# Ledger of designs, part 157: peptides against a protein of PDB entry 6UG1

Target 1, 304 residues: chain A of PDB entry 6UG1
Amino acid sequence: SNEERKRRKYFHMLYLVCLMVHGFIRNEWINSKRLSRKLSNLVPEKVFELLHPQKDEELPLRSTRKLLDGLKKCMELWQKHWKITKKYDNVGLYMRTWKEIEMSANNKRKFKTLKRSDFLRAVSKGHGDPDISVQGFVAMLRACNVNARLIMSCQPPDFTNMKIDTSLNGNNAYKDMVKYPIFWCEVWDKFSKKWITVDPVNLKTIEQVRLHSKLAPKGVACCERNMLRYVIAYDRKYGCRDVTRRYAQWMNSKVRKRRITKDDFGEKWFRKVITALHHRKRTKIDDYEDQYFFQRDESEGIPD
Target 2, 301 residues: chain A of PDB entry 6UG1 as posed
Amino acid sequence: SNEERKRRKYFHMLYLVCLMVHGFIRNEWINSKRLSRKLSNLVPEKVFELLHPQKDEELPLRSTRKLLDGLKKCMELWQKHWKITKKYDNEGLYMRTWKEIEMSANNKRKFKTLKRSDFLRAVSKGHGDPDISVQGFVAMLRACNVNARLIMSCQPPDFTNMKIDTSLNAYKDMVKYPIFWCEVWDKFSKKWITVDPVNLKTIEQVRLHSKLAPKGVACCERNMLRYVIAYDRKYGCRDVTRRYAQWMNSKVRKRRITKDDFGEKWFRKVITALHHRKRTKIDDYEDQYFFRRDESEGIPD

## One batch from the design tools (peptide; made by RFdiffusion4, then SolubleMPNN)

Design b2_p22_6_s1 (from b2_p22_6, 11 letters changed)
Fold by OpenDDE base, seed 2:
Structure b2_p22_6_s1 (fold): chain B 304 residues (1-304), chain A 22 residues (1-22)
Amino acid sequence: as target 1 above (304 residues)
Amino acid sequence: MILLLFDEKHLELIRELLKDVP
């Protein structure tokens, strides 16, 4: 019905804003000065020097290579720090089905909200789910004065799915769900004027995204709970930016159709949400990023 | 419900961001 379509859009927007605010809160928590002091001690001086290479005036690529090597070593150090990776409770922050949403509305299940103190303790001990681990990795890089962003792939329920019952009964449903991350890191490369993508936990990869990312979910089973639609970047200065264009190869042809921003009302609303979560002034880094997104939109072209 | 994850300050922000949503 038209009413059910409106209801599903509303719940999509509700979950989207909640997920975006959750990412904002976690980004504030990882800026903890107490946590920063503890995590900086995990990084030896030699690795710190690789994270802060001198500019090679002859070949700036050499400086980028040093930064990449430093990030690789930081990922290895983080694996040594992280002792216990917990499974997600239920589906974590992956996409819920409409049936699961309806069932959860009836069940006043006490969602145990992780307190800030418990989060900081979990990161400090190296005990937690993959999301906490990624968030802690971003905190470690920030403790080393690296311009690292927390990236969140927001998974609101699919308002374009009008099926009543979407039972995910597969024995491998959890494995397919966690195949791709929800949280990862980006690091600003001041030499190439680009963001470097770092997944320290799931795929354990570092990439310089040009046209596509390894972190973009592929295949029907993986996309049931993880659809690339809203990739939000939270920086150390409380900037909030939509960076979906980086990770979406087919933004215009495929991804846009599954976003609330497909219509003018949804676009205006989503801009309001981004603006409410963006607590810093524009910088030259934002100019380089917007130029990159513009070039990516031009290169994709108009979908046939 | 996902709203149980937030303190009152963030719930107010969420309410304000959703007030004009039909």
Scores: peptide ipSAE 0.673, ipTM 0.962, DockQ to the pose 0.643
Fold by OpenDDE base, seed 1:
Structure b2_p22_6_s1 (fold): chain B 304 residues (1-304), chain A 22 residues (1-22)
Amino acid sequence: as target 1 above (304 residues)
Amino acid sequence: MILLLFDEKHLELIRELLKDVP
């Protein structure tokens, strides 16, 4: 019905704003000075030097290579620090089905809200779910004065799915769900003027994304709970930016159709949400990023 | 409900961002 379409759009927007605010709060928590002092001690001087290479004036690529090596070593150090990876409670922040949302509305299930103190303790001990682990990794890089962003792939319910019953049955449902991350890291490369993608926990990969990322979900089963639609970047200065264009190969042809921003009302609303979560002035880094997104839009073309 | 994740300050922000949503 038209009413059910409106209802699903509303719940999509509700979950989207909640997820984006959650990312904002976690980004604030990882800026903890107490946590920063503790996590900086995990990074030895030699690795710190690799994270902060001098500019090679002859071959700037040498400086990027040092940074990449430093980030690789930081991932290895992080794996040594992280002792216990907990499974998500139910589906974590992965996409809910419409049936699960309806059932959850009827069930006063107390979401166990992790308090800030408990989060900081979890990161400090190396005990928690994969999201906490990634967030802690970003905190460690920030503790080393690296310009690291927390990236969140927001998974609101699919308002384009008008099916009544989507029972996701199967023993592999959890494995397919967690195959791709919801949270990862980006690091600014001041030499190449690009963001480096870092997944320290799930795929344990570092990428210089050109056309597509390994972090973009592929296959029907993986996309049931993880659809790349809203990739939000939270920086150390409380910037909030939509970086979906980096990770979406087919932004214009495929991804846009599944976003609230497909219509003018949704675009204006989503811009209002981004603006409410963006607490810094524009920088030259934003200019380079916007130029890159523009070039990616031109290269994809307008779908015929 | 996902709203249980937030304090009153962030709930008010969410309400304000949703007030004009039909």
Scores: peptide ipSAE 0.673, ipTM 0.962, DockQ to the pose 0.650
Fold by OpenDDE base, seed 4:
Structure b2_p22_6_s1 (fold): chain B 304 residues (1-304), chain A 22 residues (1-22)
Amino acid sequence: as target 1 above (304 residues)
Amino acid sequence: MILLLFDEKHLELIRELLKDVP
């Protein structure tokens, strides 16, 4: 019905704003000065120097290579720090089905919210789910004065799915769900004037994304709970930016159709949400990023 | 259920961002 379509859009927007606010809160928590002091001690001076290479005027790519090597070593150090990776409770922040949403509205089950103190303790001990681990990795890089962003792939329910919910109760449902991350890191490369993508926990990969990322979910089973639609970047200065264009090969042809921003009302609303979560002035880094997104839109073209 | 993730300050922000959503 038209009513059910409106209801599904509303719940999509509700979940989207909640997920985006959750990412904002986690980004504030990882800026903890107490946590920063502890995590900086995990990084030896030699690795710190690789994170802050001098500009090679002859070949700027040499400086980028040093930064990439520093980031690789930071991932290795982070794996040594992280002792216990907990499974997600239920589906974590992956996409819920419409049936699961309806059932959760009826269930008075107290969701145990992780407090800031518990989060900081979890990161400090190296005990937690993969999201806490990624967030802690971003905190470690920030503790080393690296311009690292927390990236969140927001997974609101699919308002474009009008089918009656099939139970996702397959034996491999959890493995398929966690195949791709919800949280990762980006690091600013001042030499190439680009963001470097870092997944320290799931795929354990570093990418200089050109057209597509390995972090973009592929295959039907993985896309049931993880669809790349809203990739939000939270920086150390409380900037909030939509960076979906980086990770979406087919933004115009495929991804846009699954976003609330497909219509003018949804676009205006989504901009309002981004603006409410963006607490810094514009910088030259934002200009380089917007130029990159523009070039990516031109290169994709208009879908036939 | 998802609303249980937030303190009152962030719930107010969420309510304000959703007030004009039909």
Scores: peptide ipSAE 0.674, ipTM 0.962, DockQ to the pose 0.650
Fold by OpenDDE base, seed 5:
Formats: structure tokens, sequence, C-alpha cells
Structure b2_p22_6_s1 (fold): chain B 304 residues (1-304), chain A 22 residues (1-22)
């Protein structure tokens, strides 16, 4: 019905804003000075020097290679620090079905809210779910004065799915769900003027995304609970930016149709949400990023 | 509900961001 379409659109927007605010809160928590002091001690001087290479004026690529090597070593150090990776309770922050949403409205399931103190303790001990681990990795890089962003792939319920029963009957449903991350890291490369993508936990990969990312979910089963639609970047200065264009190959042809921003009302509303979570002034880094997104939009073209 | 994740300050922000949503 038209009413059910409106209801699903509303719940999509509700979950989207809640997920985006959750990412904002986690980004504040990882800026903890107490946590920063503890995590900086995990990084030896030689690795710190690789994270902060001198500018090679003859070949800037040498400086980028040092940064990439430093980031690789940071991932290895982080794996040594992290002792216990907990499974998600239920589906974590992956996409819920409409049936699960309806059932959760009726069942007062005690959502165990992780307190800030518990989060900081979890990161410090190296005990927690993959999301806490990624967030802690971003905190470690920030503790080393690296311009690292927390990236969140927001998974609101699919308002384009109008099926009544949306039960997922896969034997490997959890494995397929967690195949791709919800949280990862980006690091600013001041030499190439690009963001470097870092997944320290799930795929354990570093990439310079041009057209395709390894972090973009592929295959029907993986996309059931993880659809690339809203990739939000939270920086150390409380910037909030939509970086979906980096990770979406087919932004115009496929991704846009599954976003609230497919219509003018949804676009205006989503811009209002981003603006409310963006607490810093524009920088030259934002100009380089917007130029890259523009070039990616032109290169994709208009879908037929 | 996902709303149980938030303190009153963040709930107010969420309400304000949703006020014009039909």
Amino acid sequence: as target 1 above (304 residues)
Amino acid sequence: MILLLFDEKHLELIRELLKDVP
C-alpha cells in the first residue's frame, strides 16, 4: 500500500539518522585523550617515522610508499594488540529485515547500550566486536597524529523492498553478513592528495581506491544485510561527509535508486542531517575530495 | 528500538532531524 511505503520510508530515515548519530558519538569517543596516550605507546618510533615521511620533492610516490608501509605495520601492531574478537549480538549494525523491525517493536529486548567507559576499556584491553576494533584502530592512528577518518557504512532497512516477509533463510547468513565490514578507516595522503582506505580487521587490506573497492559488498547473499548506500566519514575535527561516491562503482545507475536522496525531499533532508553532524569549517582536503567525486560522476555518466 | 542507544541530548537531536519527516 501507499501507507506501507510511507511507513518504510519513515523507518529508513529513522534508522539512518540513528546510525549516523551513533557514528558521530563513536567518533567523539575515539578522540579520548586518555585512550590516545595508551594507544600511542603501541607504535614504535620507526613506525611513527614511516607514518610521517618527509616530502620527497623529486618523487612524491616514495613518501606515499613510506606512509603505506607505516599503515601496514600499524595493522600488524593492531592485530597483536587485539586479543578477543567478539561476535555481534544478533546482526549488530547490519541491515535488519522489515519483519525483524516489526518484531523488535513488540519485544522490549534490552538493547545493551555500551557506555563510553566500557568502550574505552574494551579498546584498551583489545576485547570487543569488529566495530570496536576498527574504531580503536582509528584512535591509535589519531594518537600518532595521523589524519585518520572513521568510515561507517550505514545500513538502514531497505525502503525499496516492499515484500511483506523479508526473512533471510541462509545457512551461512552470519558468515555472508560479516564478509564485508560496516566500519573501516581512511587516511589522508598529503603527497598524492587522496584518501587511503584501510580495513584493519575484516579484509586486512590497504587500498588506494580509483574505481573499485574491495570493501564494496558483492553477491546477493552479502548484500542482503550489507548494501553500500551511505558511507559516512567522521574526521578527527568532527567533520561529517558522505563518501559513498568513492566506494560505489555505479552510484548513478544503481546506488542512488536505493537512497533517500533519490527525490528532492530526501536530498534536502539528508543534507540537513550531514550539516547537523558537520562541526568544522571546509578545508582544502574537502576541495580535493569533491574534485575526485566530480570526476567519478562524470566518468560514470548518466544511466540509460 | 535503536533509540535505546542514545542519551536525551542525542534523542533531542534525532527528534529535531525527524520533525519534518511525514
Scores: peptide ipSAE 0.674, ipTM 0.963, DockQ to the pose 0.655

Design b2_p22_6_s2 (from b2_p22_6, 10 letters changed)
Fold by OpenDDE base, seed 5:
Structure b2_p22_6_s2 (fold): chain B 304 residues (1-304), chain A 22 residues (1-22)
Amino acid sequence: as target 1 above (304 residues)
Amino acid sequence: MILQLFDEEHFKLIEELLKDVP
């Protein structure tokens, strides 16, 4: 019905804003000075030097290579620090089905809210789910004065799915769900003027995204609970930016159709949400990023 | 509900962001 379409759109927007605010809160928590002091001690001087290479005036690519090597070593150090990776409770922050949402509305299941103190303890001990681990990795890089962003792939329920029963077939559902991350890291490369993508926990990969990302979910089963639609970047200065364009190969042809921003009302509303979570002035880094997104939009073209 | 994850400040922010949603 038209009413059910409106209801699903509303719940999509509700979950989207909640997920975006959750990412904002976690981004504040990882800026903890106490945590920063502890995590900086995990990084030896030689690795710190690789994270802060001198500018090679002859070949700027040499400086980028040092940074990439530093990030690789940080990922290895982080794996040594992290002792216990907990499974998600239920589906974590992956996409819920409409049936699961309806059932959760009826069942007063207390969401266990992780407090800030518990989060900081979890990161410090190296005990937690993959999301906490990624967030802690971003905190470690920030503790080393690296311009690292927390990236969140927000997974609101699919308002384009009008099926009544959205039950997912169970046997491999968890493995397929966690195949791709919800949280990862981006690091600013001041030499190439680009963001470097870092997944320290799931795929354990570092990439310079051009057209394709390894972090973009592929295959029907993986996309049931992880659809790349809203990739939000939270920086150390409380900036909030939509970086979906980096990771979406087919932004115009496929991704836009599954976003609230497909219509003018949804676009205006989503801009309002981004603006409310963006607590810094524009920088030259934002200009380089917007130029990259523009070039990616032009290169994709208009879908036929 | 997912709203149970938030303190009063962030709850008010979410409400303000949703007020114009039909």
Scores: peptide ipSAE 0.626, ipTM 0.955, DockQ to the pose 0.626
Fold by OpenDDE base, seed 1:
Parts: sequence; structure tokens; C-alpha cells
Structure b2_p22_6_s2 (fold): chain B 304 residues (1-304), chain A 22 residues (1-22)
Amino acid sequence: as target 1 above (304 residues)
Amino acid sequence: MILQLFDEEHFKLIEELLKDVP
């Protein structure tokens, strides 16, 4: 019905804004000075030096290679720190089905809200779910004065799915769900003027994304609970940016059709949400990033 | 409800961002 379509759009927007605000709050928590002091001690001086290479004037790529090596070593150090990776409670922040949303509306299940103090303790001890682990890794890099962003792939319910029964049954559902991350890291490379993608926990990979990322979900089963639609970047200065274009190979042809921003109302609303969560002035880094996104849009073209 | 994850400040922000959503 038209009413059900409106209802699904509303719940999509509700979940999207809640997820984006959640990412904002977690980004604030990882800026904790107390946590920063603890996490900086995990990084030896030699690794710190690799994270802060001098500019090689002859070959700037050598400086980028040092940074990449430093980030690799930071991932290894983080794996040593992290002792216990907990499973997500239910589906975590992965996409819920419409049936699950309807059932959850009837069940007053108290969502166990992780308090800031509990989060900081979890990161400090190396005990938590993969999201907490990634967030802690970003905190460690920030503690080393690295310009690291927290990246969140927001998974609101699919308002384009008009099926009544969307129940996902199967023992492999969790394995397929967690195959790709919801949270990861980006690091600014001041030498190449690009963001480096870092997944320290799930795929344990470092990428210089050009056309596509390994972090983009592939295959029907993986896309049931993880659809690349809203990739939001939270920086150390409380910037909030839509970086979906980096990770979407087919932004114009495929991804846009699954976003609330497919229409003018949704675009204006989504810009309002981004603006409300963006608490810093524009920088030259944003200019370089916007130029990159523009080039990617031109290169993809408009699907005929 | 997902809204139970937020303190009063962030709850009010979410309400303000949703007020004009039909």
C-alpha cells in the first residue's frame, strides 16, 4: 500500500538518523584523553616514527609506504592488545528485516545501552565486539596524533524492499552478516592527498581505494544484512561527511536507488542530518576529498 | 526501541531531525 511505503520510509529515516547519531557519540567517546594516554603506550617509538614520516621530496611515494608500514604494524599491535572478540548481541548494528522491526516494536526488550565508562573499560582491556575493537583502534591512532576517521556503514532497514515476510532463517546468517565490517578506519595520507582505508579487525586489510573496496559487501547472502548505502566518516574534530562515493563502484547506477537521497525531500533531509552532526569548519582535506568524489562521479557517468 | 540508546540531548536532536518527516 501507499501507507506501508510511507511507513517504511519513515522507519528507514528513523533508523538512519539514530545510527548516524550513534556513530557521532562513539566518535566523541574515542576522543577520551584518559583512553588516549593508555593507548599511546601500545605504540613503540619506531612505529610512531613510521606513522609520521618526513616528506620525501624526491619520491613522495616513499613517505606513503612508511605510513602504510606504520599502519600495518599498528594493526599487529592492536591484535596483540585485543584479547576477546565478543559476538554481536542478535544482529548488532547490521540491517534488520521489516518483520524483526515489527516484532521489536511489540517486545519492550531493554536494549542494553553500553555506557561511556563501560566502553572505555572495554577498549582499555581489549574486550568487546568488533565495533568496539575498530573504534578503539581509531582511538589508538588518534592517540599517536594520526588523522584517523571512524567510518560507519549505516544499515537502516531497506525501504525499497516491499515484501511482507523478510525473515532471514539460517545457521549461516551470522557468518554471512559479519563477513564484511560495519565500522572501519580511514587515515589521511598528507603525501598522496588521499584517505587510506584500514579494516584492522575483520578483513585485516589496508587499501588505497581507487574504484572499489574489499569492504564493499558482495553476494546476495552478505547483502541481506549489510548493504553499502550510507558510509559516514567521523573525524577527530567532530566532522561528519558522507564518504559512500569512495566505497561504491556503482553509486549512480545502483547505490543511489537504495538511498533516501534518491528524491529531493530525502536529499534535503539527509543534508540536514549531516549538517547537524558536522561540528567543524571546512578544510583543504575536504576540498581534496570532494575533488576525488567529483572525478569518481564523472568517471562512472550517469547510467543510460 | 533504538531511541533508548540515547541520552536526553541526543534524543531531542533526533526528534528535531525527524519532526518534518511525514
Scores: peptide ipSAE 0.618, ipTM 0.953, DockQ to the pose 0.616
Fold by OpenDDE base, seed 2:
Structure b2_p22_6_s2 (fold): chain B 304 residues (1-304), chain A 22 residues (1-22)
Amino acid sequence: as target 1 above (304 residues)
Amino acid sequence: MILQLFDEEHFKLIEELLKDVP
């Protein structure tokens, strides 16, 4: 019905704003000065120097290579720090089905909210779910004065799915769900003027994304709970940016159709949400990023 | 409800962002 379409759009927007605010809160928590002091001690001087290479005027690529090597070593150090990776409770922040949403509305289950103190303790001890681990990794890089962003792939319910029963039954459902991350890191490369993608926990990969990312879900089973639609970047200065264009190969042809921003009302609303979460002035880094997104839109072309 | 995950400040922010949503 038309009413059910409106209801599903509303719940999509509700979950989307909640997920985006959750990412904002976690980004504030990882800026903890106490946590920063503890995590900086995990990085030896030689690795710190690789994270802060001098500009090679002859070959800027050499400086980028040093940064990449430093980031690789930071991932290795982080794996040594992280002792216990917990499974997600239920589906974590992956996409819920419409049936699960309806059942959750009826069940007044007290969601145990992780307190800031518990989060900081979890990161400091190296005990937690993969999302906490990624967030802690971003905190470690920030503690080393690296311009690292927390990236969140927001998974609101699919308002374009009009099926009544969307029950996901299957023994491998959890494995397929966690195949791709929800949280990862981006690091600003001041030499190439690009963001470097870092997944320290799930795929344990570093990418210089040009056209596609390994972090973008591929295949039906993994896309049931992880659809790339809203990739939000939270920086150390409380900037909030939609970076979906980086990770979406087919933004215009495929991804846009699954976003609330497909219509003018949804576009205006989503811009309002981004603006409310963006607490810094524009920088030259934003100009380089917007130029990159523009070039990616031109290169994709208009879908036939 | 997912809203139970937030303190009062962030709850008010979410309400303000949703007030014009039909």
Scores: peptide ipSAE 0.628, ipTM 0.955, DockQ to the pose 0.634
Fold by OpenDDE base, seed 4:
Structure b2_p22_6_s2 (fold): chain B 304 residues (1-304), chain A 22 residues (1-22)
Amino acid sequence: as target 1 above (304 residues)
Amino acid sequence: MILQLFDEEHFKLIEELLKDVP
């Protein structure tokens, strides 16, 4: 019905704003000065120097290579720090089905909210789920004065799915769900004027994304709980930006159709949410990023 | 409900962002 379409859009927007605010809160928590002091001690001086290479005037690519090597070593150091990777409770922040949402609305089950103190303790001890681990990795890079962003792939329920949800009861459902991350890192490369993508926990990969990312979910089973639609970046200065264009190959032809921003009302609303979560002034880094997104939109073209 | 994840400040922010959603 038209009513059910409206209801599904509303719940999509509700979950989307909640997920985006959750990412904002976690981004504030990882800026903890106490945590920063502890995590900086994990990074030896030699690795710190690689994270802050001098500009090679002859070949700027040499400076980028040093930064990439520093990031690789940081990822290895982080794996040594992290002692216990917990499974997600239920589906974590992956996409819920409409049936699961309906059941959750009817059930008085209190969501256990992780307190800030418990989060900081978890990161400091190296005990937690993969999301906490990624967030802690971003905190470690920030502790080393690296311009690192927390990236969140927001997974609101699919308002374009009008089918009655069958229970996703397959034995491999959890494995398929966690195949691709929800949280990762981006690091600013001041030499190439680009963001470097870092997944320290799941795929353990570093990418300079051109057209495609390994972090973009592929296959029907993986896409049931992880659809690339809203990739939000939270920086160390409390900036909030939509960076979906980086990771979406087919933004115009495929991804836009699954976003609330497909219509003018949804676009205006989503901009209001981004604006409410963006607590810094514009920088030259934002200009370089917007130019890159523009070039990517032109290169994709308009779908026929 | 997912709203139970938030303190009062962030809850009010979410309500304000949703007030005009039909």
Scores: peptide ipSAE 0.629, ipTM 0.955, DockQ to the pose 0.632

